Peptides against a protein of PDB entry 6O8C. Designs and how they scored, part 29

Target 1, 262 residues: chain A of PDB entry 6O8C
Amino acid sequence: VGLRYEKISLPKIHPRYDLDGDASMAKAVTGVVCYACRTASTLLLYQELMRKGVRWLVELVKDDYNETVHKKTEVVITLDFCIRNIEKTVKVYEKLMKVNLEAAELGEISDIHTKLLRLSSSQGTIESSLQDISSRLSPGGLLADTWAHQEGTHPRDRNVEKLQVLLNCITEIYYQFKKDKAERRLAYNEEQIHKFDKQKLYYHATKAMSHFSEECVRKYEAFKDKSEEWMRKMLHLRKQLLSLTNQCFDIEEEVSKYQDYT

## One batch from the design tools (peptide; aimed at target 1 I13 K195 F196)

Design b2_p17_2_s1 (made by RFdiffusion4, then SolubleMPNN; from b2_p17_2, 5 letters changed)
Fold by OpenDDE base, seed 5:
Structure b2_p17_2_s1 (fold): chain B 262 residues (1-262), chain A 17 residues (1-17)
Amino acid sequence: as target 1 above (262 residues)
Amino acid sequence: ELEEAFKEAEEEYEKLL
């Protein structure tokens, strides 16, 4: 998802001296570069808003992570307590079994103990998954937001202001060409000035379009592509955290069934 | 004169760089 903008190109600049054609061309160039300025501003604003959104999402996912870690810790404590109680019960029944008593009950308790130990082993997998998530969110991790500060265009680059300077120069020439057109015919010296101004117009326009393409559009597209990729990965990470949370709840529920036997 | 005006415009642009 990104801003839609029109592909702009400069009109063909004919080398021939033509007061009507040159005024029309200068008007078109002014329009194109004006659009570039507005577009550059809009692209910058979008990126700044996205950077705010990225920071917000990072904090949200960190909160989700911390909540999952907290829940996992609670479950580990509960599970360990349940295991210790079952182990005490097993030891009591083992003493009774020496007198050939309660062999069936010992079997049931031993089965519960085995199930609890399996659940405890699964906690190690959850821990490893949480550690992986933490590493990915850490500074220098695969999901770090450092790219959002590096990629794209920034207000400090002054791209809009740079384009505006060129637009001002172009606009001045355009207004002169409107006057020249109204004169219908220029004196030799005025004609030479007009020809030089046409060359300046071309230079400023080309520079504006190059700057817009290379420093605004290209960097914006790179930012957009990285933001989309990162966003997909972050959404997937949130789903993983939710899955881990649900696994903790499932383990807690299963342990609760055995607490009545302890 | 024209080269100077062009150079001034270029310098203004470069100051923004």
Scores: peptide ipSAE 0.022, ipTM 0.624, DockQ to the pose 0.048
OpenDDE base, seeds 1, 2, 3, 4: peptide ipSAE 0.000, 0.020, 0.020, 0.023; ipTM 0.270, 0.589, 0.440, 0.618; seeds 1, 4 fail the geometry check

Design b2_p17_2_s2 (made by RFdiffusion4, then SolubleMPNN; from b2_p17_2, 6 letters changed)
Fold by OpenDDE base, seed 2:
Structure b2_p17_2_s2 (fold): chain B 262 residues (1-262), chain A 17 residues (1-17)
Amino acid sequence: as target 1 above (262 residues)
Amino acid sequence: ELEKAFKEAEEEYEKLK
């Protein structure tokens, strides 16, 4: 999971004055920093899309949770109704037994009552599990999406624009070095300017690479790692919800078998 | 002159913050 990008490095900048070499070096630096700008933009876009995906998934899981809670509530109502009806029937039969009526029917109804009470107990476990899930999804819970807003890079950081400023400076120097190369020989003053521009190029390039590595790549990797971990946990939670839903259906089916006695 | 150029570039960079 995540975008793949190539590791970039600056070409070696030789201190020696060489019009041909300096033009070639400047071209290479321009290319590297240009790649950094594009990569930073792509990494930013990826993170923004992932943030949207995270928000979407949170809402989806919340909907699944609410549906499960609704189903659980329905089953509880049905089960409680069935229990109450069986209890009434038991009381009637107990009264009849006092008048010397058949014991066999009372035994069957009593067994059904016991089974229903066991099912009711299992609902308590489902409720506890749902409460746990709710707590995890709640603000400040273990599955909160606050990390998605904190981790990684954001448009507000202006990282791409900052890199673009540096790229513009570098590109300007490159074009000058291309002209200098075409002159084959510079006057003393022009040579001094060229040397200063080479130092400026180094400054801008180094700053660009540091910014790219520390503010773009590093933060992206941190975001990626957190997103992967969070996604795994969310998918597991969805599986848990599905399991709880299925348990509710199983209980409902079991209760339906005893409707003839209600 | 070089220091001035660096300062100007830094100022442009910081304006984006």
Scores: peptide ipSAE 0.096, ipTM 0.748, DockQ to the pose 0.048
OpenDDE base, seeds 1, 3, 4, 5: peptide ipSAE 0.000, 0.023, 0.031, 0.023; ipTM 0.268, 0.624, 0.533, 0.640

Design b2_p17_2_s3 (made by RFdiffusion4, then SolubleMPNN; from b2_p17_2 with E4K Y9A E15L E17K)
Fold by OpenDDE base, seed 5:
Structure b2_p17_2_s3 (fold): chain B 262 residues (1-262), chain A 17 residues (1-17)
Amino acid sequence: as target 1 above (262 residues)
Amino acid sequence: ELEKAFEEAEKEYELLK
């Protein structure tokens, strides 16, 4: 998961004055920094798309949670109603038992009552699980999406624009070096300017590569890693919610078997 | 050290223009 990009490095810059070599080097540097600009833009776009996806998934999981809570509530109401009815029936049969009547039937009803009480206890466990899920999804919880707004690179950082400025400076020097190459030999003053431009080129290139590595790539990788971890946890959470929903359906089905006795 | 060297080089470059 994530965008694949090539590892880029600056070409070796030789300190020796060489018009042909310097033009070739400047061309290569321009290419590398141009790639960095495009890559930074692509990485930014990917992160923005992922942030949208994260927000969408959070809403989806919240809907799943609410549906599960609703189903649980329905089952609790049904179960409580069934328990109350069985308890009334037990009381009636207890009165009859005082006259040694309906002892076998009382035993059966009592067993049903015991089973229903066990199911009611299971509802407590489901409730605890739902509360845990709610806490994890809440602001400041372990599955909060606050990281998506904090991690990685953002348009407001203006990383692409900063790199583009450096690229423009580098490109200007490259075009000058092409002209210098065409002259074959420079006057002393022009040679000194060329040497200074070469140093300036190196400075801009190094700054661009440092910015790309530290502010674009590193932050992107951190975002990617965090997003993958969070996504796995969210998918697991959805499975847990599905499991809880199924447990509610199972309880409802079991309760329905006893409704005929009430 | 490198940043200072480049800043100095830029100043010298501007003086040569």
Scores: peptide ipSAE 0.021, ipTM 0.629, DockQ to the pose 0.243
OpenDDE base, seeds 1, 2, 3, 4: peptide ipSAE 0.000, 0.019, 0.018, 0.018; ipTM 0.271, 0.527, 0.590, 0.532

Design b2_p17_2_s4 (made by RFdiffusion4, then SolubleMPNN; from b2_p17_2 with E4K Y9A E17L)
Fold by OpenDDE base, seed 2:
Structure b2_p17_2_s4 (fold): chain B 262 residues (1-262), chain A 17 residues (1-17)
Amino acid sequence: as target 1 above (262 residues)
Amino acid sequence: ELEKAFEEAEKEYEELL
């Protein structure tokens, strides 16, 4: 999970005035910062897509939860109805036994009643599990998606645009250094400008690389790690919901065996 | 001299944003 990117570093900037070396260095710096801009954009896009995926998954799991709650409610109603009918039957047979009627049928019905009461008790554990899941999915719960809005980089941070501004400045200096190289020798004033531009290039390049590393890469990695952890927890929760749903179906099937006594 | 160059470059950067 996550995007792969290459580790980038600035070329060595030599303090010595060298028109050929400075043009080559400026070209390399331009390439590195250009890669940083593209990478920052890609990392941002990935995070935005992941945020959409997170929101989608939250809604999906909420739907699964609601379906499970609905099924549980249906089973509870059916089970309670069956219990009430069996209890009525037990009362009738108890009255008949007082008049010396058959004890064997009462034993069977009483056993069914006991089984149904056990099934009813199991519904309490399902309910508690659903409540736990609901609490985890609730706003401020352990599986809240608030981290997706807080972690990582966002379009509002303007990181790509900031890097692009620096890249433009660097590119301009590179093109000038390419011209300076073609002149083979500069006049004194032009040489001083070249030296000054080399200092500017260093400033822009170091600022770009620092910004890329600290504000783009580091925050992306933090977002990635949190997203992976959160996704694992959400998938586990979905499995829990599926298990609870299956338990409801199992109870419904068991209750259906006793419908002939209702 | 270098410090002034950085200050000017910083100003230029801020003006571009």
Scores: peptide ipSAE 0.023, ipTM 0.616, DockQ to the pose 0.076
OpenDDE base, seeds 1, 3, 4, 5: peptide ipSAE 0.019, 0.022, 0.021, 0.022; ipTM 0.452, 0.515, 0.604, 0.645; seeds 3, 4 fail the geometry check

Design b2_p17_3 (made by RFdiffusion4)
Pose (drawn by RFdiffusion4):
Structure b2_p17_3 (pose): chain A 256 residues (1-92, 99-262), chain P 17 residues (1-17)
Amino acid sequence: VGLRYEKISLPKIHPRYDLDGDASMAKAVTGVVCYACRTASTLLLYQELMRKGVRWLVELVKDDYNETVHKKTEVVITLDFCIRNIEKTVKVVNLEAAELGEISDIHTKLLRLSSSQGTIESSLQDISSRLSPGGLLADTWAHQEGTHPRDRNVEKLQVLLNCITEIYYQFKKDKAERRLAYNEEQIHKFDKQKLYYHATKAMSHFSEECVRKYEAFKDKSEEWMRKMLHLRKQLLSLTNQCFDIEEEVSKYQDYT
Amino acid sequence: ESLEETNEEIEEFLEEA
């Protein structure tokens, strides 16, 4: 979804010299830039938080991986150990009652369990190579896409907002005077141009640098999330597959 | 004269905007 904010544009700046109109205009412009500036700050937060989260979530899946491999090895030293019981040089030269019967069916399941465990390790390694630092789930898009604190985009907007704010404040004073001396009238007319210049610069900066990069980060994250849930589903299927093996071995562990 | 020309240029610029 991303941040739901309203898109607010600069009002039309009428060219006449009008102390009342210019004051009202400057106030409206300052407001729009504040909203743009404040919104630009939250976009940066959502990115910075998203990066802190992705980094953390990736490490958590590594814990779910290490937890699973810790049981896969924990169970293999039971399969290979209980196979050493019913399938060693102890169990099974002509013979007819030497145990080749209904227990041989369990030895068969345990052979298929030990072999099926083989491809578990093959799939388990494949996900480790995606969780690895250079793998195809590395959060490299996270440090490339979108804006950063080092970009100083908020404070850059803030510098322009200060120019605009100082002018508005002066325009209030001018409105209060109802009439401006000669030089002051001219300076006021220049400051009107400066205000428009600063505002359009701040607005276009907000659009083409903050929002554009933010949306690019937003789409990269939606793409990376699909890869993530796809891997988590697979790792989970490998975890359950182990508990199954533990369950089907903990039955045959108790013999007579 | 220079200020009148500058004001005309500012008004034309803001009309074009």

Design b2_p17_3_s1 (made by RFdiffusion4, then SolubleMPNN; from b2_p17_3, 7 letters changed)
Fold by OpenDDE base, seed 3:
Structure b2_p17_3_s1 (fold): chain B 262 residues (1-262), chain A 17 residues (1-17)
Amino acid sequence: as target 1 above (262 residues)
Amino acid sequence: DEDEEEEEKIEEELEEA
């Protein structure tokens, strides 16, 4: 998962004054930096979309958590009610045994009571698991989404705009070099200007490529890696919630078998 | 002529940028 982009590099810049070569070089540099601008914009867009996706996934998992907690609570109430009823029944049968009633029925009810208590103990494990999940989803927890706002590139960084300014400067020099090429020969003053502009072009190009590499690509890759790791953990968490929900249903089903005795 | 086609591509890329 991730945007594929081509590794770009600046063409070799020859120090020799050559109007044809300099125009061709300037053209190539313009193309490379233009690609960097577009790529930076695309990488930024990807990250913004991913941030939206992260927020969406957090809300989804919170909803799943709340539903699981609700189901667990329902099962606990039902189970506790069943236990209380069985305990009342046990007391009645104990009184009746004093009047020649069958010991076999009391034994069966006592066994049911023991089974229900075991089911109740399993609810404690579910509760502990839910508490762990809640702690992980909490602000500052292991699955907090704060990284999504810290990592990568942001619109506020104005990286695309900074690159665009450099591209504009490079493009202006390129267009001048096209004109210079058309003149075939420059006067001494114009030749000196051309040489200075070539140095400026190199400066702007290297600045653009460094900015692109260090502030756009590197930060994007770091964001991508963290995003992938976080998403895997969140999906695993969601599976855990589903497992806990299923355990609640299993307990509810088991309790329903004994409701006829209450 | 190949240079002109490449120039048009750069101009198109500049318009998209």
Scores: peptide ipSAE 0.025, ipTM 0.661, DockQ to the pose 0.028
OpenDDE base, seeds 1, 2, 4, 5: peptide ipSAE 0.024, 0.024, 0.018, 0.024; ipTM 0.665, 0.663, 0.569, 0.657

Design b2_p17_3_s2 (made by RFdiffusion4, then SolubleMPNN; from b2_p17_3, 8 letters changed)
Fold by OpenDDE base, seed 5:
Structure b2_p17_3_s2 (fold): chain B 262 residues (1-262), chain A 17 residues (1-17)
Amino acid sequence: as target 1 above (262 residues)
Amino acid sequence: MELEKKNAEIEKALAEA
C-alpha cells in the first residue's frame, strides 16, 4: 500500500535561441516542477500520516500485551489456589485410606493433582513468550518504531519549501520568456539576458528534479518498504498475543473443572 | 466445607477402629 505517482522527466532544452521555443519549453518545465512540488507535498503528508498510524499501532499492541499479561496473572493465581486445595484434599483422602474409607476416590484426586501440575508447567512457556514479546516492543527492540523517525522525509527537511523556491525562480523566467516572445525581437542586451536566463532555468530545473528524485522519491520509497516490513511483523506479534490469550483461557477452563473439589 | 466433612468422617472412623 502506497501512493502512486507518475514518473516525470524534464523536457529537452535546446541550446538554440528561439523565443517561441524557449517560451514553450519554459512552460513545460514549469509544469513538470510544479508537479514535483505537489507530489513531494503529498508524499510528505503520507509519511506523516503513516508515522501517526505507527504510533497508534504501537500503543494498541502494548495494550494487547498488558491485557494478556493480566489474564495470565489471573490464571496463575487461580491455578495455584486450585493446586493448594487439591493438595489438601489429597492429604485428607490419604488419611481416609488408612482407615479403609473412600480409597477409590484417592486415585482420581491424585490424577487431578498431576494434571494441574502439568498446567502449571505450561505457564512457564507462556511467561517466556510474553517476555520475548516485551523485549521486542521495548526501546531498541526489534519492533521499535525508531525507523519511522529515521526513514523517509520530514517536515524539518523543508523539501517542499526548497522545491517551491526553485519553482518560483523557474516561473519568473517563464513569464519573462512569454514577454520576450511577445516582443518577437530583442535588442542585443536583452537577448543576452534571455540566454543567461535560459541557462538559469536549466540549472534550477535540474536542481529541482534531482532534489525531488533523490531527497523525496527515493526516501519515500525506503520509508514505504520499511513500513510494510514493520507492519507485517507487528501483525504477526498481535497474532502471537492472541494465541497466548487463548492458551490462558484454555487453562482457565480446564482448572474450572476441578474447583468443586475444594 | 468438603474437607471439614471428610475430617469428621476420618475422626469417626478412627474412633470406631
Scores: peptide ipSAE 0.026, ipTM 0.521, DockQ to the pose 0.002
OpenDDE base, seeds 1, 2, 3, 4: peptide ipSAE 0.024, 0.025, 0.024, 0.021; ipTM 0.531, 0.519, 0.555, 0.539; seed 3 fails the geometry check

Design b2_p17_3_s3 (made by RFdiffusion4, then SolubleMPNN; from b2_p17_3, 10 letters changed)
Fold by OpenDDE base, seed 5:
Structure b2_p17_3_s3 (fold): chain B 262 residues (1-262), chain A 17 residues (1-17)
Amino acid sequence: as target 1 above (262 residues)
Amino acid sequence: MEDEKKEKEIEEELAAA
């Protein structure tokens, strides 16, 4: 579950010159853009933490993969050894049958040999599955973590700093409008400056909100969606590795039953 | 009084940003 934030919008800016209304509006705008700055910072932090988590999970899954490969290799060696021993035994019994020994024991050993060969065939399927998993985890594979470096917002983008600059400009105008309100009436030139500052406020506020929405929120949501999808796939892959490991244990257990005959 | 309280909240938010 990603970070929840409240949707923010700029208050309606009235074109009418009103010292009380303009001060109140400027105060509200300052609050909204301030919230945007804090939210952008929080969203950035969340993404950085998630990137760390992604890297950690990749290493964890690689370790799981290596353990599975190791177990598979162990089982293959054991199985191959068992098969070779059974084959030697079969050859000895075939020679003894020429000397009128009972065929019943040869039949049993031959059946064991057939079962072991079937188990050996299943190892090929496990190997193929491991190769598929390896390809998916490899650079450029379907589960590569390159998206974590590409999607979302990054400290290098300096989005928070850009928003802070705009917030500073807005805050200065707000403080001026507070002073203007206290004067109750402005001279003609001061009134014109107030009107120009109101336009500047609108410009800065609009720029801040556009930047926040397009460069912070939108990119964050894209990152969040990608991260959730990728995490689900990685967890599924871990389950697949566990399944393959269990299959190796099952084969090992089955082979152990025949070791007494070798 | 409500305006002063809101002003203080904005100042605190600005200081925390």
Scores: peptide ipSAE 0.031, ipTM 0.668, DockQ to the pose 0.028
OpenDDE base, seeds 1, 2, 3, 4: peptide ipSAE 0.000, 0.021, 0.029, 0.022; ipTM 0.293, 0.571, 0.672, 0.595; seeds 1, 3, 4 fail the geometry check

Design b2_p17_3_s4 (made by RFdiffusion4, then SolubleMPNN; from b2_p17_3, 9 letters changed)
Fold by OpenDDE base, seed 1:
Structure b2_p17_3_s4 (fold): chain B 262 residues (1-262), chain A 17 residues (1-17)
Amino acid sequence: as target 1 above (262 residues)
Amino acid sequence: EKDEKEFKEIEKELAEA
C-alpha cells in the first residue's frame, strides 16, 4: 500500500539558441517541476496521515493488550479459587476413605485436581507471551514507533516550499521565453539575456529535480518500506493477543465445568 | 561547440555566486 508516482525526468535542453525550441523546452520543464511540487506535497500528506495512523494503531494495540491482561488476571483468580476448593474436597474425601473405603469418588476428584493444575501451568505460558508483547511495545522495543518521527519527510523540512520557489523562477523564465518567441528576433543584448536565462532555468530545474529525488522521493520510499514492515508486525501482534484472549476463555470454560465440585 | 563553452562558463559563474 503506497502512493504511486511516475518517474519524471527533465527534457533534453539543447545549448543551441532557438526561440521556438527554448519556449517549448521551458514549458516542458515548468510542467515537470510543477508535477514534482504536487507530488512532493502529496507524498508529505501521505506520510503525515500515516504517522497519525501509526499513533492510533499503537494506542489500539495497547488497549487490546490491557484487555488481554485483564482477562488473564480474571482467569487466574477464578482458577486459583477452584483449585483451592478442589484441594479442600480432596482432603475431605481422603479422610472419608480412611473411614468408609470409598475410593471411586476420590479418584474422580483427584483427576479434576490434576487437570486444573495443568491449566494453571498453561497460565505461565500466557504470562510469558504477554511479557514478550509488552517488551515489544515498550519504548525501544521492536514495535516502537520512533521510526515514524525519524524517517521520511516532514513539514518542517519545507521541501514543498523550496520546490515552489524554484518553480516560480522557472515559470518566470518560461513566460519571458514566450514573449521572446513572439518577437521572432531579439536584439543582441536581449539575445544574451535569453541565453543567460536559459542557463538559469537549467540550473533551477536540475536543483529542483535533485531536491525532489533525494529529499522527497528517497526519504518517502524509506518511510514507506518501514511503515509496511511495522504494520505487518503490529497486525501479527494483534492476532497473537486475540489468540491469548481466546486461550483465556477456553480455560474459563474448562474451569466452569468443575465449579459444581467446589 | 562555441555555445556549449559559453554555457559551461556561465554555469561556473552561477555555481560560484
Scores: peptide ipSAE 0.018, ipTM 0.567, DockQ to the pose 0.152
OpenDDE base, seeds 2, 3, 4, 5: peptide ipSAE 0.018, 0.018, 0.017, 0.020; ipTM 0.557, 0.575, 0.556, 0.576; seed 5 fails the geometry check

Design b2_p17_4 (made by RFdiffusion4)
Pose (drawn by RFdiffusion4):
Structure b2_p17_4 (pose): chain A 256 residues (1-92, 99-262), chain P 17 residues (1-17)
Amino acid sequence: VGLRYEKISLPKIHPRYDLDGDASMAKAVTGVVCYACRTASTLLLYQELMRKGVRWLVELVKDDYNETVHKKTEVVITLDFCIRNIEKTVKVVNLEAAELGEISDIHTKLLRLSSSQGTIESSLQDISSRLSPGGLLADTWAHQEGTHPRDRNVEKLQVLLNCITEIYYQFKKDKAERRLAYNEEQIHKFDKQKLYYHATKAMSHFSEECVRKYEAFKDKSEEWMRKMLHLRKQLLSLTNQCFDIEEEVSKYQDYT
Amino acid sequence: EEVEEEVEEIEEELEES
């Protein structure tokens, strides 16, 4: 979804010299830039937080991986150990009652369990190579896409907002005077141009740098999330597959 | 004269915008 904010544009700046109009105009412009500035700050937060989260989530899946491999090895030293019981040089030269019967069916399941465990390790390694630092789930898009604190985009907007704010405050004073001396009138007319210049620059900066990069980060994250849930589903299927093996071995462990 | 020309240019620029 991303941040739901309203898109607010600069009002039309009428060219006449009008102390009342210019004051009302400057106030409206300052307001729009504040919203743009404040919104630009939250976009940066959502990115910075999203990075901190992705980074943390990737480490958590690594814990779910290590937890699973810790049991896969924990169970193999039971399969290979309990196979050493019913399938060693102890269990099974002519013979008819030497145990080749109904227990041989369990030895068959245990052979298929030990072999099926083989491809578990093959798939388990494949997900480790995606969780690895260079793998195809590495959060490389996270440090490339979007804006950063080092970009100083908020403070850059803030510098322009200060120019605009100082002018508005002066325009209030001018409105209060109802008439401006000669030189002051001219300076006021120049500051009106400066105000418009600063505002359009701040607005276009907010659009082409903050929002554009933010949306690019937003789409990269949605694409990376699909890969993530897809891997988590697979790792989970491998975890359950182990508990199954543990379950089907903990039955045959108790013999007579 | 130069200032009057500059003001006329600012008003034209703001009108075009």

Design b2_p17_4_s1 (made by RFdiffusion4, then SolubleMPNN; from b2_p17_4, 8 letters changed)
Fold by OpenDDE base, seed 3:
Structure b2_p17_4_s1 (fold): chain B 262 residues (1-262), chain A 17 residues (1-17)
Amino acid sequence: as target 1 above (262 residues)
Amino acid sequence: KELEEKIKEIEKELAEA
């Protein structure tokens, strides 16, 4: 998953002075570097969009977490209330047992009490899981989004602009080479200028391709890899939250069965 | 509520015993 781009390479630059060949080469170089500029821009855009998506997802998951915590708290309150009521009932029935009354009912109520206590114990596991999730989402946690601001390329790096400057220089030389080709033959001084420009073209092109590869593509790939890993972890965490929520609902439903006896 | 009623009934029986 990610943006697909074609691997590009510079054409072979022949050292021989050839007006036709040099014009053709310059055209090809211009095309390659132009593609690099466009690709760099696209890669940057992707990363910026992904950063927005990451921030959005973090907020979404935080909301889910808060909702789950709220539900858990509600269930705990309800459960504790039910337990307290059952305990009062147990005490009353225990007193009655001293006079040989309501023995069967006491057994039933005691069993309910035991079941409620088991449900209460399960809340501890849910709480521990929520605390773990909170820790992972906290600043500096394993699921912190700080990587999104550190990895990859950013508009402030001005990579596209830097490449564009080089492209402009290359394009200018290309247009000159096109004119030179049209002249068919250059005077000595113009020939020397052409040769120097060819060297400049080579240096600009090489610089552009190196910058593209090292500062754009490589950093993008690193960002992409981290993004994919982080996204998988976040989605898994969200599933965990859903599971915890469902557990809370299940407990609430079970407690409701016993509330009819209170 | 049903439990509370039962408790009250039990308390009444205990008071009579």
Scores: peptide ipSAE 0.021, ipTM 0.459, DockQ to the pose 0.002
OpenDDE base, seeds 1, 2, 4, 5: peptide ipSAE 0.019, 0.020, 0.019, 0.018; ipTM 0.453, 0.455, 0.449, 0.437; seeds 1, 4, 5 fail the geometry check

Design b2_p17_4_s2 (made by RFdiffusion4, then SolubleMPNN; from b2_p17_4, 8 letters changed)
Fold by OpenDDE base, seed 2:
Structure b2_p17_4_s2 (fold): chain B 262 residues (1-262), chain A 17 residues (1-17)
Amino acid sequence: as target 1 above (262 residues)
Amino acid sequence: DELEEKIKEIEEELAAA
């Protein structure tokens, strides 16, 4: 799960003045920093897409929750109606027993009444579970999506643009080093400029790689870890909702068996 | 199943990018 990227490192920079070696080194550095820019862009895109996915999933689970609540309400109404009807029947039979009717039928109806009351008590547990789920999904709850907007890298950070600026500086030095290589030998002043540019290249490259590692990769990894944890919890919650829905259906089915006695 | 499919779709879109 997550984007795979290759670990990149800067090539070794030799302190010795060497026009051929310096041109080759500069080329390699340019390649590495270019890869960092592209990778940073890809990591940012991934996070933005994941944020959209998170928002979508939240809405989906909220819909599931609402459906479960609706089903629970329906079952409660049906169950309460059935209980009231059975209670009326019990009262009628109690009156009839005074007129020498068989006690066996009253016993059966009383047992049904007891079973229905037990089913009604289970509705309280379902309600409590739904309230817990609602609290977890609410703003500030354990499954809130606020982390998705806080963690990771954002377009507003301008990390890719910052890296691109450094890449441009490095690329300019690389092209100069290609020209220097073609000259085979440099005058004293030009040689000194070349040495200074090499130091600048090292500075820009180090800055780029540090920025990439600390501001792009590290934050991305933190986002990834949070997203995985949150996703697991959301999937589990969805399973819980499904379980509650099934419990409602089971109760409804059980109640339907007793509707013929009302 | 729908959630898994959508996650898969997002992953595929990310892989294609």
Scores: peptide ipSAE 0.016, ipTM 0.536, DockQ to the pose 0.010
OpenDDE base, seeds 1, 3, 4, 5: peptide ipSAE 0.000, 0.000, 0.000, 0.000; ipTM 0.329, 0.326, 0.321, 0.313; seeds 1, 4, 5 fail the geometry check

